# Peptides against a protein of PDB entry 3J47: the designs that were tried, part 2

Target 1, 121 residues: chain A of PDB entry 3J47
Amino acid sequence: IRLTNQLKSLKGLQSKLKDVVEYLDKVINKELPINHTILGKLQDVFNLLPNLGTPDDDEIDVENHDRINISNNLQKALTVKTNDELMVIYISNLVRSIIAFDDLIENKIQNKKIQEQRVKD
Target 2, 26 residues: chain B of PDB entry 3J47
Amino acid sequence: NAQYHLLVKQGDGLLTKLQKYGAAVR

## One batch from the design tools (peptide; made by RFdiffusion4, then SolubleMPNN)

Design b1_p13_4_s4
Fold by OpenDDE base, seed 2:
Structure b1_p13_4_s4 (fold): chain B 121 residues (1-121), chain C 26 residues (1-26), chain A 13 residues (1-13)
Amino acid sequence: as target 1 above (121 residues)
Amino acid sequence: as target 2 above (26 residues)
Amino acid sequence: KAEELLKELELKK
């Protein structure tokens, strides 16, 4: 039950993220007008992301274009790393749930054997 | 990617065996 | 049958 609910929530988040990307692509392609309320909420989400590429104040002379590319690459790398970490945690919880269920079945078999012995005495 | 898919497939195999066992004990 | 499935699970630990 708990793992199934987590998987359902993750699938729901993935669907919503896909809908946001599709909306942004339509806005970039000028197929839809810019919704300032959606854009503001997206900006808030991006501002809650770790500030990947505040350069330490000592490099004033790298073209703004290269800094944006480095920041985007670092953000992508951290998103991938976070996804991999969440994936490892999810698998670890799945394996723990499987082991706990195996132990519960073994305990039920032992209890059944003990009851069958008590009925024969 | 391939190692992850293998690990998921192994987990699904264990889960399926465990479900069959749980059904045989009931 | 249940004990055989149990042994197959134990052999995979």
Scores: peptide ipSAE 0.258, ipTM 0.841, DockQ to the pose 0.048
Fold by OpenDDE base, seed 5:
Structure b1_p13_4_s4 (fold): chain B 121 residues (1-121), chain C 26 residues (1-26), chain A 13 residues (1-13)
Amino acid sequence: as target 1 above (121 residues)
Amino acid sequence: as target 2 above (26 residues)
Amino acid sequence: KAEELLKELELKK
């Protein structure tokens, strides 16, 4: 019973993590707008990941040390990969904001030129 | 880290230029 | 003035 519940919880976490990656890929591909609330929650999950991967130092039998080091290196590599993904999202938002503001300024200049021409006629 | 901070600084510089331009068009 | 600022933005792309 306890092991079955742990496996079910781990499968649920894996499914949610896959859904997050799929969402991030859609945002990178410009298919969906970035949700800042999702990014904030994702960042919080990453800040908590180092704390979730520290088993209390009091019961680690010396025979599992190589598997734990591989798990910690994989977790660090996943953390780096996601920091890079969050960075790409931040830059993508910044670039979109710059383009949208540039277009707004150009539209305002054109509207002013049209108004000035109408006052001269 | 250093490349990330450089990229963020470049983005902030562009945003500041854009804000100055938006204020000059008002 | 506005067009000059646009040109300065284009030169930095």
Scores: peptide ipSAE 0.254, ipTM 0.848, DockQ to the pose 0.046
Fold by OpenDDE base, seed 3:
Structure b1_p13_4_s4 (fold): chain B 121 residues (1-121), chain C 26 residues (1-26), chain A 13 residues (1-13)
Amino acid sequence: as target 1 above (121 residues)
Amino acid sequence: as target 2 above (26 residues)
Amino acid sequence: KAEELLKELELKK
């Protein structure tokens, strides 16, 4: 029962991670806007992940060193993949902020030209 | 790491130019 | 200056 529930929870997490990757690919391709609520929940999951890789410092044998190195390499690979995903989101938000600011500046220049014409009439 | 910091630095440089322009249009 | 900065932003799109 306990092992079956852990496997079901892990499969549910894997499905949600796949949905997040598919969503990020659509955001990179400019097909969808960034959902900040999905991003916040992803960050919360990653803030909980560093605690999943500290086995308590209680003594057990040289055969665990290869499993600890595999676990640390998997955590490092997951952390790198996450950092790359967060970087793409950051760049996408930066580009959108730049476009929105450019449009705001153009609108202000047009409004100023319209006011200068009305003062000459 | 170095490529990431270069990209962030380019983004911050663009944002700073944009902020200076927005302040000059005010 | 303003129009030159807009043109440099437009050239980077």
Scores: peptide ipSAE 0.233, ipTM 0.847, DockQ to the pose 0.058
Fold by OpenDDE base, seed 4:
Structure b1_p13_4_s4 (fold): chain B 121 residues (1-121), chain C 26 residues (1-26), chain A 13 residues (1-13)
Amino acid sequence: as target 1 above (121 residues)
Amino acid sequence: as target 2 above (26 residues)
Amino acid sequence: KAEELLKELELKK
């Protein structure tokens, strides 16, 4: 029962991570806006990751040393993958900030041209 | 790691240019 | 100065 629940939770996390990657690909392709709720949840997962690497030192038998190393390696791999996803979100936000800034510049240039025309008339 | 830091550094450089331009346009 | 910074941003795309 516990092992099946851990495997189910891991599969759920893997599915959610796949959905985040697919969402990020749509964001890179400019098909969708960044959802701040997805970003917040990903940050919450990242902040919880250090706490998942502290097995309370008080109750796990010496036979689990290989399982603890596998769990720590998996958690490290998940942390790296989460960091890569946060990076892609950061780049996507940067690209959007650039586009929004280009539009702001164009609007300012247009407003300046309109004001220069009004001074010449 | 190195490619990540390079990409972040390029992004930060672009963001800094964007901020400087935004401040000059304001 | 602003337009020159815009051109430098365009050249980096």
Scores: peptide ipSAE 0.268, ipTM 0.853, DockQ to the pose 0.055

Design b1_p13_5_s1
Fold by OpenDDE base, seed 4:
Structure b1_p13_5_s1 (fold): chain B 121 residues (1-121), chain C 26 residues (1-26), chain A 13 residues (1-13)
Amino acid sequence: as target 1 above (121 residues)
Amino acid sequence: as target 2 above (26 residues)
Amino acid sequence: KAKELLEKLEKEK
């Protein structure tokens, strides 16, 4: 029962990670807007991942150590991969924020010039 | 990792400059 | 000051 639940949870996590990667690819391709709620949940998952790499030293058989190390290395590799994806999104959002702010500054400069012209007339 | 931190640092630098410019135009 | 900051931002693109 516990192993089946862990395997089901791991499959559910793998499916969610796949859905996230597919969502990230659509966001990179500008097909979908960035969902901040998905990003926040991913960040929360990453903040919890260091705790998933520390099984408390209480009671799991030495024969699973290679499978646990492979699973931890895969989970670490998935963590690195999703950190890289979150990074690409962060940069994409940063660039979009820079462009939007540049446009806002330009609009403000134009509005100031129009007001200065109206005071001179 | 290193190229990542460099790119994030460049982005944060641009954002900080942009924020300073926006505060000076406000 | 503001124009000089904009010009520095454009030079870093």
Scores: peptide ipSAE 0.246, ipTM 0.844, DockQ to the pose 0.046
Fold by OpenDDE base, seed 3:
Structure b1_p13_5_s1 (fold): chain B 121 residues (1-121), chain C 26 residues (1-26), chain A 13 residues (1-13)
Amino acid sequence: as target 1 above (121 residues)
Amino acid sequence: as target 2 above (26 residues)
Amino acid sequence: KAKELLEKLEKEK
């Protein structure tokens, strides 16, 4: 459940990021009007992320493309780091679950042996 | 990637041993 | 005890 919820939350975040990218592509292609409420929420998400340079739509200068590439590299590095950390947590919980199940099986075997001895006395 | 696949393979090996042991207790 | 530990493991999964 806790691991499944973390994996579900991560998949939900990935889906939401994909939906944001697809929305931004549609806005860039002028297929959809700019929704200021969606843009404001996106800005809040970017302000919570360390140093995602949002080009404000009002300065199309070539210097922003290198900053966008650096921001995308930092965002990718943070996403990879977060994925690696979640993976280590997943494996650690899997190993703990295996150990706890092994101890449970051993305890059941011991209890069965004790009951079989009590029936022979 | 390679270390991850190794660690997943070790986890699957432990899970398989645990399943065999659980079947021997039933 | 054994069922409760299995249920805890299933809750952590």
Scores: peptide ipSAE 0.240, ipTM 0.842, DockQ to the pose 0.461; fails the geometry check
Fold by OpenDDE base, seed 5:
Structure b1_p13_5_s1 (fold): chain B 121 residues (1-121), chain C 26 residues (1-26), chain A 13 residues (1-13)
Amino acid sequence: as target 1 above (121 residues)
Amino acid sequence: as target 2 above (26 residues)
Amino acid sequence: KAKELLEKLEKEK
């Protein structure tokens, strides 16, 4: 039962990680807008991942302990890598939003100047 | 971590300036 | 005031 649950959780994590990468590629390619709800759910999954590594000190043979530590280190490294990728995307979106807002402000200023000139003529 | 917090802080600073500018144009 | 804020924003780009 325990091993089957771990294998199911690992398969679920692998599927989610694949969905994240595919979503990331679509956002990089400008095919889809960033869904903040997907990003939030992903962050929640990552915050819960450290807690999935600590269920109960009951008797695992010394050979399984090294494989679990290697798996946890790899999972931690993959989590850090994914966090860095999400961060780069967040910054890229922030910069895009700033540029779009700057252009909107400039357009609004130009429109006000044109309207003030028309009232003076 | 530290470089990230610096970059986030720079982005927040720019966003705050942009918001102040948008409020001054209203 | 608004023009000076724009110029400061342009200098930070």
Scores: peptide ipSAE 0.242, ipTM 0.842, DockQ to the pose 0.048
Fold by OpenDDE base, seed 2:
Structure b1_p13_5_s1 (fold): chain B 121 residues (1-121), chain C 26 residues (1-26), chain A 13 residues (1-13)
Amino acid sequence: as target 1 above (121 residues)
Amino acid sequence: as target 2 above (26 residues)
Amino acid sequence: KAKELLEKLEKEK
């Protein structure tokens, strides 16, 4: 139950993130007007991300394109790292649930054997 | 990507087995 | 292992 719910929640988040990307692509392609409410919520999500490359306050001119690419690459690398960590946690919880279930089956088999012995005495 | 999808598919298969066993133990 | 546990559980029904 708990793992199934976590996997369902993660799949739901992935679907929602895909819908946001598809929306942004439509806005970039001028197929849809810029929705300021969606953009504001997206900005809030980006503001909750760690500031990956605050330029130290002393170079305001001309390198913004390479810095944006470096920041995007670092954000992508951290997203991949976070996905890998979440995957390891998911596998670990899955294995723990399998072990706990194996122990529960063994305990049930033992309890049944004890009951069958008590009915024969 | 392919390894990740394979791992998720294996996890879903194990989870389905676990659910079937949990239903059979109840 | 898992198949044997299921088969044991089926034999116990």
Scores: peptide ipSAE 0.243, ipTM 0.832, DockQ to the pose 0.050

Design b1_p13_7_s1
Fold by OpenDDE base, seed 4:
Structure b1_p13_7_s1 (fold): chain B 121 residues (1-121), chain C 26 residues (1-26), chain A 13 residues (1-13)
Amino acid sequence: as target 1 above (121 residues)
Amino acid sequence: as target 2 above (26 residues)
Amino acid sequence: KAEELLKELERLK
């Protein structure tokens, strides 16, 4: 019962991770808007993932070790891939925020110059 | 990895400059 | 100081 529930939870996590990757690909391709709530939850999952990759010692049979190592390496590879995709989204949002803020600053400087000219006339 | 960290660091540097500038213009 | 920061932002664009 416990092993079947863990396998079902892991399959559910894998399916959700796939749906997230497909969502991130659509966001990168500008097919969908960036959802900051999904991005934040993914970052939280990634901050917890280093703790999912520590086999703290003791007792799982040597014949499952190759499948678990392949699964952990695949999960690490998917983690790295999704981290790289999240990173591209983060940079894209950072650059957009920078451009929008630059335009805001320039508009404020222009408005201040216009007010200073109106006080001199 | 290294090019990515360079790009993130450059973006963070730009954001920090932008935040300082926005605080000086407010 | 402000205009110098703006010019450095334009250089990074």
Scores: peptide ipSAE 0.254, ipTM 0.845, DockQ to the pose 0.051
Fold by OpenDDE base, seed 5:
Structure b1_p13_7_s1 (fold): chain B 121 residues (1-121), chain C 26 residues (1-26), chain A 13 residues (1-13)
Amino acid sequence: as target 1 above (121 residues)
Amino acid sequence: as target 2 above (26 residues)
Amino acid sequence: KAEELLKELERLK
């Protein structure tokens, strides 16, 4: 019963992680807008990941040490990959904000030229 | 880590310039 | 002023 529940929880976590990756890929491909609430929750998950991978050091028999090291290396590699994805998202938002601001300035310059022309007529 | 922090710092500098320019256009 | 601001934004792209 306990082992079956742990396997079910792990499969549920794996499915949610896959859904997050698929969402991030759509955001990178500009198919969806960036949701700041999703990014904040992802950052919170990453800050909790170092604490989720440390079983208390008080009962590790020498035979489990190799499996734990492989799991920690995989978790570190996944953390680096997601930090790179979050960075690409951040840059993409900065560039989009700059373009939108450039367009706003150009629109203001055009509106000012139209007003100056109307005062001369 | 260091390259990531440098990139974030450059982006924040750009946002600060953008905000100053937006205030000067108003 | 506004045109100078536009040029500085283009330089930042």
Scores: peptide ipSAE 0.255, ipTM 0.848, DockQ to the pose 0.057
Fold by OpenDDE base, seed 3:
Structure b1_p13_7_s1 (fold): chain B 121 residues (1-121), chain C 26 residues (1-26), chain A 13 residues (1-13)
Amino acid sequence: as target 1 above (121 residues)
Amino acid sequence: as target 2 above (26 residues)
Amino acid sequence: KAEELLKELERLK
C-alpha cells in the first residue's frame, strides 16, 4: 500500500511535469495565448525548486551561459541525488514487503495445520 | 545508470513473483 | 504449495 501510493504520487508528478512542458511548448510556438495564472503558478514552482537557471528572456548576455551551465550541473546533481534516494527507499520498501509476505505465508501455513489437527480430534 | 536499471529489474522480478505467490495463497 | 512458495521466496532473498 505505502509503496504503491508513493509510485502513484511520483507518476502523477511526472504526468503533471509533462503537461507543463507540453503547455510551454504550445505557448512558445504561439499556438496558445500566454495564461498569466498558469505562468504565475509555474514561477512559484520554479521559486520552490533550487535555482533552475531559466534566463529571463530579457538579458541575452554571454555571462548567463556559464551561470546556466552551473545551474544545469546543480540541477543534474540534485536529480541524480534524488534518484539515488528514491532507489534506496524503493529497495527498502521492497525488502519490507517481502518480509511481511513471508510472515503472512508462514502464519497461513500454521493456521492451516491447526485447523487440520482440530478436524482429526 | 546500468546498475540502477539492473536493481530495478531485479526488484520488479521479485515483485512479480510475490504477486503470483500472493494470488496462489488467496 | 505454500511451503514451495516460502522456499522460492527464500531463494530470492
Scores: peptide ipSAE 0.242, ipTM 0.844, DockQ to the pose 0.060
Fold by OpenDDE base, seed 1:
Structure b1_p13_7_s1 (fold): chain B 121 residues (1-121), chain C 26 residues (1-26), chain A 13 residues (1-13)
Amino acid sequence: as target 1 above (121 residues)
Amino acid sequence: as target 2 above (26 residues)
Amino acid sequence: KAEELLKELERLK
């Protein structure tokens, strides 16, 4: 019963992690807007991930240690991958903010030029 | 790590400039 | 000020 519940919880975590990756890919591809609340929760999950890799040392067979090390290395690699995805999202938002600001500056310059022309006529 | 921190620092510097100007345009 | 910010944005691209 306990092992079946742990396997179900792990499978649920894996499904949620897949849904998060799919969401991040849609956000990178500009198909969805960036949700800051989701991003903050993902960052919190990453800050907690180093602590999630220590199962309490009560009852793990030595054959599970290599599979756990491979799983922890894969989870660490997935953590690095998602940190890189978050970085790309941050850069993409920064670039969008720059473009929107450039457009705002250009609109202000044009409006000023139109006003200066109207004062000379 | 160092390149990431440099990129984030450049981004934050730019965001700060953007915010200061957005406040001056308002 | 706006032109100086535009120039700094262009320098950051």
Scores: peptide ipSAE 0.279, ipTM 0.855, DockQ to the pose 0.056

## One batch from the design tools (peptide; made by RFdiffusion4, then SolubleMPNN)

Design b1_p14_5_s2
Fold by OpenDDE base, seed 3:
Structure b1_p14_5_s2 (fold): chain B 121 residues (1-121), chain C 26 residues (1-26), chain A 14 residues (1-14)
Amino acid sequence: as target 1 above (121 residues)
Amino acid sequence: as target 2 above (26 residues)
Amino acid sequence: PEEEYKKLLDEINL
């Protein structure tokens, strides 16, 4: 029963992680805006994951060392993956800000040219 | 971590230059 | 101003 529940939870995490990657790819491709609410919920899930590796302090039997090492390795792998996701989001926001400023600057240059033409007529 | 911080620093530098340009066009 | 903008675009594309 415990092993089957762990395998089910791991499969659920893998599916969720695939959905996050697919969402990030759409954000990189500028197909979707970054949803900060989805990102905040993902961060909350990661902040709760460190607590999944603390067995309640009442059964320090030697079998916990391998489980703690697996949990710590999973937490490290998840932390690295979250950092990569945050990086992609940061870059995507930066690129969008740059494009929006480009369009704003070009619009200002065009408006100035139109105003200068109207003063010469 | 180090590559991420380098990329963030480079991006912040570009954003600062772009802000200065946008202020000069105002 | 347009030349400074082109330089920024070149720096982003490098």
Scores: peptide ipSAE 0.353, ipTM 0.865, DockQ to the pose 0.036
Fold by OpenDDE base, seed 5:
Structure b1_p14_5_s2 (fold): chain B 121 residues (1-121), chain C 26 residues (1-26), chain A 14 residues (1-14)
Amino acid sequence: as target 1 above (121 residues)
Amino acid sequence: as target 2 above (26 residues)
Amino acid sequence: PEEEYKKLLDEINL
Protein backbone atom coordinates (compact mmCIF):
# COMPACT_ATOMS: atom_id res chain seq x y z
CA ILE B 1 0.00 0.00 0.00
CA ARG B 2 2.71 2.63 0.95
CA LEU B 3 4.87 1.98 -2.18
CA THR B 4 1.81 2.23 -4.47
CA ASN B 5 0.85 5.60 -2.89
CA GLN B 6 4.44 6.92 -3.24
CA LEU B 7 4.52 5.78 -6.90
CA LYS B 8 1.11 7.44 -7.54
CA SER B 9 2.29 10.69 -5.85
CA LEU B 10 5.56 10.63 -7.86
CA LYS B 11 3.61 10.07 -11.13
CA GLY B 12 1.27 12.95 -10.15
CA LEU B 13 4.26 15.22 -9.42
CA GLN B 14 5.95 14.21 -12.71
CA SER B 15 2.73 14.94 -14.67
CA LYS B 16 2.34 18.32 -12.92
CA LEU B 17 6.00 19.23 -13.55
CA LYS B 18 5.50 18.37 -17.26
CA ASP B 19 2.36 20.61 -17.34
CA VAL B 20 4.36 23.48 -15.71
CA VAL B 21 7.20 23.12 -18.27
CA GLU B 22 4.71 23.01 -21.19
CA TYR B 23 2.95 26.07 -19.72
CA LEU B 24 6.26 27.95 -19.28
CA ASP B 25 7.20 27.19 -22.92
CA LYS B 26 3.79 28.55 -24.10
CA VAL B 27 4.32 31.68 -21.91
CA ILE B 28 7.85 32.23 -23.31
CA ASN B 29 6.46 31.82 -26.87
CA LYS B 30 3.66 34.40 -25.99
CA GLU B 31 0.95 31.83 -26.99
CA LEU B 32 -0.89 31.80 -23.60
CA PRO B 33 -1.47 34.13 -20.61
CA ILE B 34 -0.13 33.04 -17.21
CA ASN B 35 -2.66 30.81 -15.40
CA HIS B 36 -2.56 31.66 -11.67
CA THR B 37 -4.39 28.36 -10.94
CA ILE B 38 -1.33 26.37 -12.10
CA LEU B 39 0.87 28.47 -9.76
CA GLY B 40 -1.52 27.92 -6.81
CA LYS B 41 -1.59 24.14 -7.41
CA LEU B 42 2.22 24.11 -7.69
CA GLN B 43 2.56 25.97 -4.35
CA ASP B 44 0.13 23.45 -2.78
CA VAL B 45 2.26 20.55 -4.11
CA PHE B 46 5.39 22.19 -2.58
CA ASN B 47 3.67 22.73 0.77
CA LEU B 48 2.75 19.00 0.71
CA LEU B 49 6.28 17.85 -0.37
CA PRO B 50 7.77 18.04 3.20
CA ASN B 51 4.92 15.75 4.34
CA LEU B 52 5.58 13.29 1.45
CA GLY B 53 9.31 13.04 2.32
CA THR B 54 8.86 12.13 6.04
CA PRO B 55 9.00 8.33 6.39
CA ASP B 56 7.15 7.42 9.60
CA ASP B 57 9.92 7.11 12.24
CA ASP B 58 9.66 3.35 13.06
CA GLU B 59 12.56 1.51 11.21
CA ILE B 60 15.83 3.45 10.77
CA ASP B 61 18.24 0.89 9.35
CA VAL B 62 21.59 2.74 8.79
CA GLU B 63 21.37 2.15 4.96
CA ASN B 64 18.27 4.45 4.81
CA HIS B 65 20.20 7.53 6.05
CA ASP B 66 22.04 7.97 2.71
CA ARG B 67 18.74 7.49 0.78
CA ILE B 68 17.02 10.11 3.01
CA ASN B 69 19.91 12.56 2.45
CA ILE B 70 19.76 11.92 -1.35
CA SER B 71 15.94 12.38 -1.31
CA ASN B 72 16.27 15.61 0.77
CA ASN B 73 19.01 16.89 -1.57
CA LEU B 74 16.87 16.03 -4.65
CA GLN B 75 13.82 17.65 -2.96
CA LYS B 76 15.90 20.76 -2.14
CA ALA B 77 17.21 20.89 -5.74
CA LEU B 78 13.62 20.48 -7.08
CA THR B 79 12.40 23.22 -4.65
CA VAL B 80 15.16 25.61 -5.85
CA LYS B 81 14.39 24.80 -9.52
CA THR B 82 10.68 25.45 -8.91
CA ASN B 83 11.36 28.71 -7.05
CA ASP B 84 13.37 29.77 -10.13
CA GLU B 85 10.46 28.75 -12.44
CA LEU B 86 7.96 30.68 -10.22
CA MET B 87 10.32 33.67 -10.35
CA VAL B 88 10.45 33.58 -14.19
CA ILE B 89 6.61 33.36 -14.24
CA TYR B 90 6.30 36.33 -11.82
CA ILE B 91 8.70 38.47 -13.91
CA SER B 92 6.91 37.48 -17.15
CA ASN B 93 3.55 38.54 -15.60
CA LEU B 94 5.05 41.81 -14.36
CA VAL B 95 6.50 42.62 -17.83
CA ARG B 96 3.16 41.76 -19.53
CA SER B 97 1.27 43.97 -17.01
CA ILE B 98 3.71 46.85 -17.68
CA ILE B 99 3.31 46.50 -21.50
CA ALA B 100 -0.51 46.30 -21.24
CA PHE B 101 -0.60 49.38 -18.99
CA ASP B 102 1.79 51.25 -21.34
CA ASP B 103 -0.55 50.52 -24.30
CA LEU B 104 -3.54 51.68 -22.18
CA ILE B 105 -1.79 54.98 -21.32
CA GLU B 106 -0.84 55.58 -24.99
CA ASN B 107 -4.45 54.86 -26.08
CA LYS B 108 -5.74 57.34 -23.45
CA ILE B 109 -3.31 60.06 -24.60
CA GLN B 110 -4.32 59.55 -28.27
CA ASN B 111 -8.05 59.63 -27.37
CA LYS B 112 -7.53 62.86 -25.36
CA LYS B 113 -5.68 64.50 -28.32
CA ILE B 114 -8.48 63.50 -30.74
CA GLN B 115 -11.09 64.97 -28.34
CA GLU B 116 -9.11 68.26 -27.94
CA GLN B 117 -8.87 68.60 -31.77
CA ARG B 118 -12.66 68.04 -32.11
CA VAL B 119 -13.35 70.83 -29.55
CA LYS B 120 -11.08 73.31 -31.46
CA ASP B 121 -12.79 72.65 -34.85
CA ASN C 1 18.33 35.17 -3.89
CA ALA C 2 19.97 38.67 -4.06
CA GLN C 3 19.53 38.95 -7.88
CA TYR C 4 15.88 37.84 -7.48
CA HIS C 5 15.17 40.51 -4.83
CA LEU C 6 16.87 43.15 -7.01
CA LEU C 7 14.78 42.16 -10.07
CA VAL C 8 11.52 42.12 -8.01
CA LYS C 9 12.42 45.55 -6.55
CA GLN C 10 13.08 46.98 -10.05
CA GLY C 11 9.76 45.54 -11.31
CA ASP C 12 7.84 46.97 -8.31
CA GLY C 13 9.48 50.37 -8.92
CA LEU C 14 8.38 50.35 -12.60
CA LEU C 15 4.85 49.22 -11.65
CA THR C 16 4.58 52.05 -9.06
CA LYS C 17 5.74 54.69 -11.59
CA LEU C 18 3.33 53.32 -14.20
CA GLN C 19 0.43 53.41 -11.67
CA LYS C 20 1.22 57.06 -10.77
CA TYR C 21 1.27 58.02 -14.45
CA GLY C 22 -2.00 56.14 -15.17
CA ALA C 23 -3.64 57.99 -12.25
CA ALA C 24 -2.38 61.40 -13.55
CA VAL C 25 -3.71 60.71 -17.11
CA ARG C 26 -7.21 59.85 -15.78
CA PRO A 1 2.06 64.65 -19.47
CA GLU A 2 3.47 63.30 -22.80
CA GLU A 3 7.08 64.11 -21.86
CA GLU A 4 6.63 62.28 -18.54
CA TYR A 5 5.18 59.31 -20.50
CA LYS A 6 8.16 59.30 -22.89
CA LYS A 7 10.51 59.30 -19.85
CA LEU A 8 8.63 56.30 -18.37
CA LEU A 9 8.70 54.50 -21.76
CA ASP A 10 12.46 55.11 -22.02
CA GLU A 11 12.96 53.76 -18.46
CA ILE A 12 10.93 50.59 -19.33
CA ASN A 13 12.90 50.01 -22.59
CA LEU A 14 16.36 50.49 -20.91
Scores: peptide ipSAE 0.356, ipTM 0.865, DockQ to the pose 0.034
Fold by OpenDDE base, seed 2:
Structure b1_p14_5_s2 (fold): chain B 121 residues (1-121), chain C 26 residues (1-26), chain A 14 residues (1-14)
Amino acid sequence: as target 1 above (121 residues)
Amino acid sequence: as target 2 above (26 residues)
Amino acid sequence: PEEEYKKLLDEINL
């Protein structure tokens, strides 16, 4: 029962990670805006991940050291991967903000030209 | 890490310049 | 102001 629940939780985490990757890919491809609520929940998951890598101090048997190291390396690799994903989101937001600002400036320049023309007529 | 921090710093620099320009056009 | 904008745009595109 415990092992089946852990495997189900791990599958659920894997599914959520896949959904996040798919969302990130859509954001990179400019198909979707960044959702700050999703980003905040991802950050919360990452802040909780270090606590998931410390199973309570009951039974350091020497055979688990390799499994713990593999789990810690996998968790570190997953943390790096999602940091890279969050980074791409940040850059995508920055680029969108720059484009929106560029459009705003161009619109202001055009509006100023129209107003200057109306004062000359 | 270093390339990321460089890219973020460059982006923040651009955002700051854009904010200054947007304030000057107001 | 338009020239300063063009300079900023050029710096974004570099």
Scores: peptide ipSAE 0.355, ipTM 0.864, DockQ to the pose 0.034
Fold by OpenDDE base, seed 1:
Structure b1_p14_5_s2 (fold): chain B 121 residues (1-121), chain C 26 residues (1-26), chain A 14 residues (1-14)
Amino acid sequence: as target 1 above (121 residues)
Amino acid sequence: as target 2 above (26 residues)
Amino acid sequence: PEEEYKKLLDEINL
């Protein structure tokens, strides 16, 4: 029962990570805005990942050392992948903020030019 | 790691310049 | 202000 629940939880995590990647790809492609709630929950999941790898101290089998190495490699790979995902989100937000600010500045410049023209007429 | 920090630093620099300009145009 | 904006835009595009 415990192993089946762990496998189910791992499959659930894998599915959720796939959904996050797909969401991030949509954010990169400008199809969706960044959702801070999704980011916060993702960060919480990653902060909890170090705690998901503590085996209860009651089964020291030599087969666990290879599984621990696989788990640590997976955790490291997940941490790196998350850092890359957060970076892409950050850049995407930055670029969107710059574009929105560009449009705002251009609109202000145009409005100023229109006002200056009206004072000369 | 180093490329990430470089990219974040560049982005923060741009954001700071953007904020300064936005404050001057206000 | 417009020239400062152009400089900022150029720095973003580099």
Scores: peptide ipSAE 0.368, ipTM 0.869, DockQ to the pose 0.037; fails the geometry check

Design b1_p14_8_s1 (from b1_p14_8, 7 letters changed)
Fold by OpenDDE base, seed 3:
Structure b1_p14_8_s1 (fold): chain B 121 residues (1-121), chain C 26 residues (1-26), chain A 14 residues (1-14)
Amino acid sequence: as target 1 above (121 residues)
Amino acid sequence: as target 2 above (26 residues)
Amino acid sequence: SLREEAEKLLKKIE
């Protein structure tokens, strides 16, 4: 029962990770807008990842240790890749916000100049 | 890592300029 | 220009 639930949870996580990677690729390719809800859920998954890499210290033969270490290293490598993709999205959003604020500042400067001219006339 | 740090540094430079413009408009 | 530098950053991310 416990092992079957862990396998089901792992398969569910793997499916969600695949869906997220596919979503991130579509966002990078500008095919879809960034969804903040997906980003938040992904961050939650990352915060739980330190708990996914603890083998409980119970009795696994040396042959399973290499396969588990390879699987954990692959999961860590996939995690790092996904973290890098999230960082690219984060910086893209920051740049877009900076451009939007620059446009707002320029609009405010223009409005101030128009008001100063109207007070001098 | 290095490309990321360069990108962050360029973003920080833009943010600093934006803050100066915002202060001049207040 | 601030805008031109931001556009250059955006092109590096793409």
Scores: peptide ipSAE 0.400, ipTM 0.874, DockQ to the pose 0.670
Fold by OpenDDE base, seed 4:
Structure b1_p14_8_s1 (fold): chain B 121 residues (1-121), chain C 26 residues (1-26), chain A 14 residues (1-14)
Amino acid sequence: as target 1 above (121 residues)
Amino acid sequence: as target 2 above (26 residues)
Amino acid sequence: SLREEAEKLLKKIE
């Protein structure tokens, strides 16, 4: 029962990760806006990944071990890929934020200069 | 990987400049 | 400028 639930949870996670990768690809392609809720959930998944790689030695028949290792390696690879995609999105958003702040700072500098000039006149 | 690290480094440089400008405008 | 460097970064991400 526990192993079946873990496998079902892993399959559900894999499906969700696939959906997220597809979503991230659409965001990279500017087809969709970034959903912060999806991003947060992905970060949570990444933080939990070190724990996903420990099959605690609960009774896995040797024939399933190779499939589980392949599944875990594939999930790890998918997670690394998802991490790279998330980081690209993060940097893109960071850069956009930096540009917006630069424009705001420049506007504030200009406004300050105009006020200083008005005080001298 | 290497291009990504370069991009991150450039972003960090921009962030540092932004912080300096923000401090000068306050 | 800070803006020009940011625009160069954006062009590398796109």
Scores: peptide ipSAE 0.403, ipTM 0.876, DockQ to the pose 0.656
Fold by OpenDDE base, seed 1:
Structure b1_p14_8_s1 (fold): chain B 121 residues (1-121), chain C 26 residues (1-26), chain A 14 residues (1-14)
Amino acid sequence: as target 1 above (121 residues)
Amino acid sequence: as target 2 above (26 residues)
Amino acid sequence: SLREEAEKLLKKIE
């Protein structure tokens, strides 16, 4: 019963990670807006992932080990993919913020030049 | 990896320029 | 310009 529940929970986690990847792909493709709360929770999940990889020493039968290794490799691959996608989103937002600040700075420079001209006249 | 590092370096260059412009407008 | 470099970076991400 406990092992079946753990396997069900792990399958649920894998499905959730797939849904996250699909969400991130939609955000990259500009189909959905970036949600900062979702991104923050995903970052928290990534920070916890190194701690999720300690196998509790519970006797897992060798036939389950190959299926678990395939599942763990797929989960690791999905994790890496999701991390790469998060980084792309982060850099994209950073670049957009830089452009917006550059435009604000240029506007401030222009306003300053206009004021300096008015003081000379 | 290499493309990602190049992208990060380009972003850092832009941040540095933005900081210089921000200091000149202050 | 800073803007042009940022736009080039954005085009590489897309």
Scores: peptide ipSAE 0.401, ipTM 0.874, DockQ to the pose 0.694
Fold by OpenDDE base, seed 5:
Structure b1_p14_8_s1 (fold): chain B 121 residues (1-121), chain C 26 residues (1-26), chain A 14 residues (1-14)
Amino acid sequence: as target 1 above (121 residues)
Amino acid sequence: as target 2 above (26 residues)
Amino acid sequence: SLREEAEKLLKKIE
């Protein structure tokens, strides 16, 4: 049971990492906004990660403690890396939104100037 | 960490300018 | 300009 759950979670994480990379590439290429499905699947992975560290069986042999610590350190390192990647995506989208609003503001200023000129004529 | 904090600070500066421009165009 | 600063920020993220 434990190996099957670890393999399922590793496959889920691998699929998610691939989806994040593919999304980052599309974001770099200016082709797509944040895919909420990628964020949702990541949240699902993070919600499943604490469940991967719970030993369901009471045989605490000392050899399991080092494997649990290595797994927890790897999970923590992957969590930090994924958080950093999400943060970069979030800032990238924030900056794109700021540029789009700046262009909208400039368009409003130009439209207002054109209307003011038409009232003076 | 330091590069990220610098990036966030630059983004916050842009957001503040955007808010000022949006208020002036209303 | 606000736009130029935003474009500089984008170039640092890419």
Scores: peptide ipSAE 0.391, ipTM 0.873, DockQ to the pose 0.675

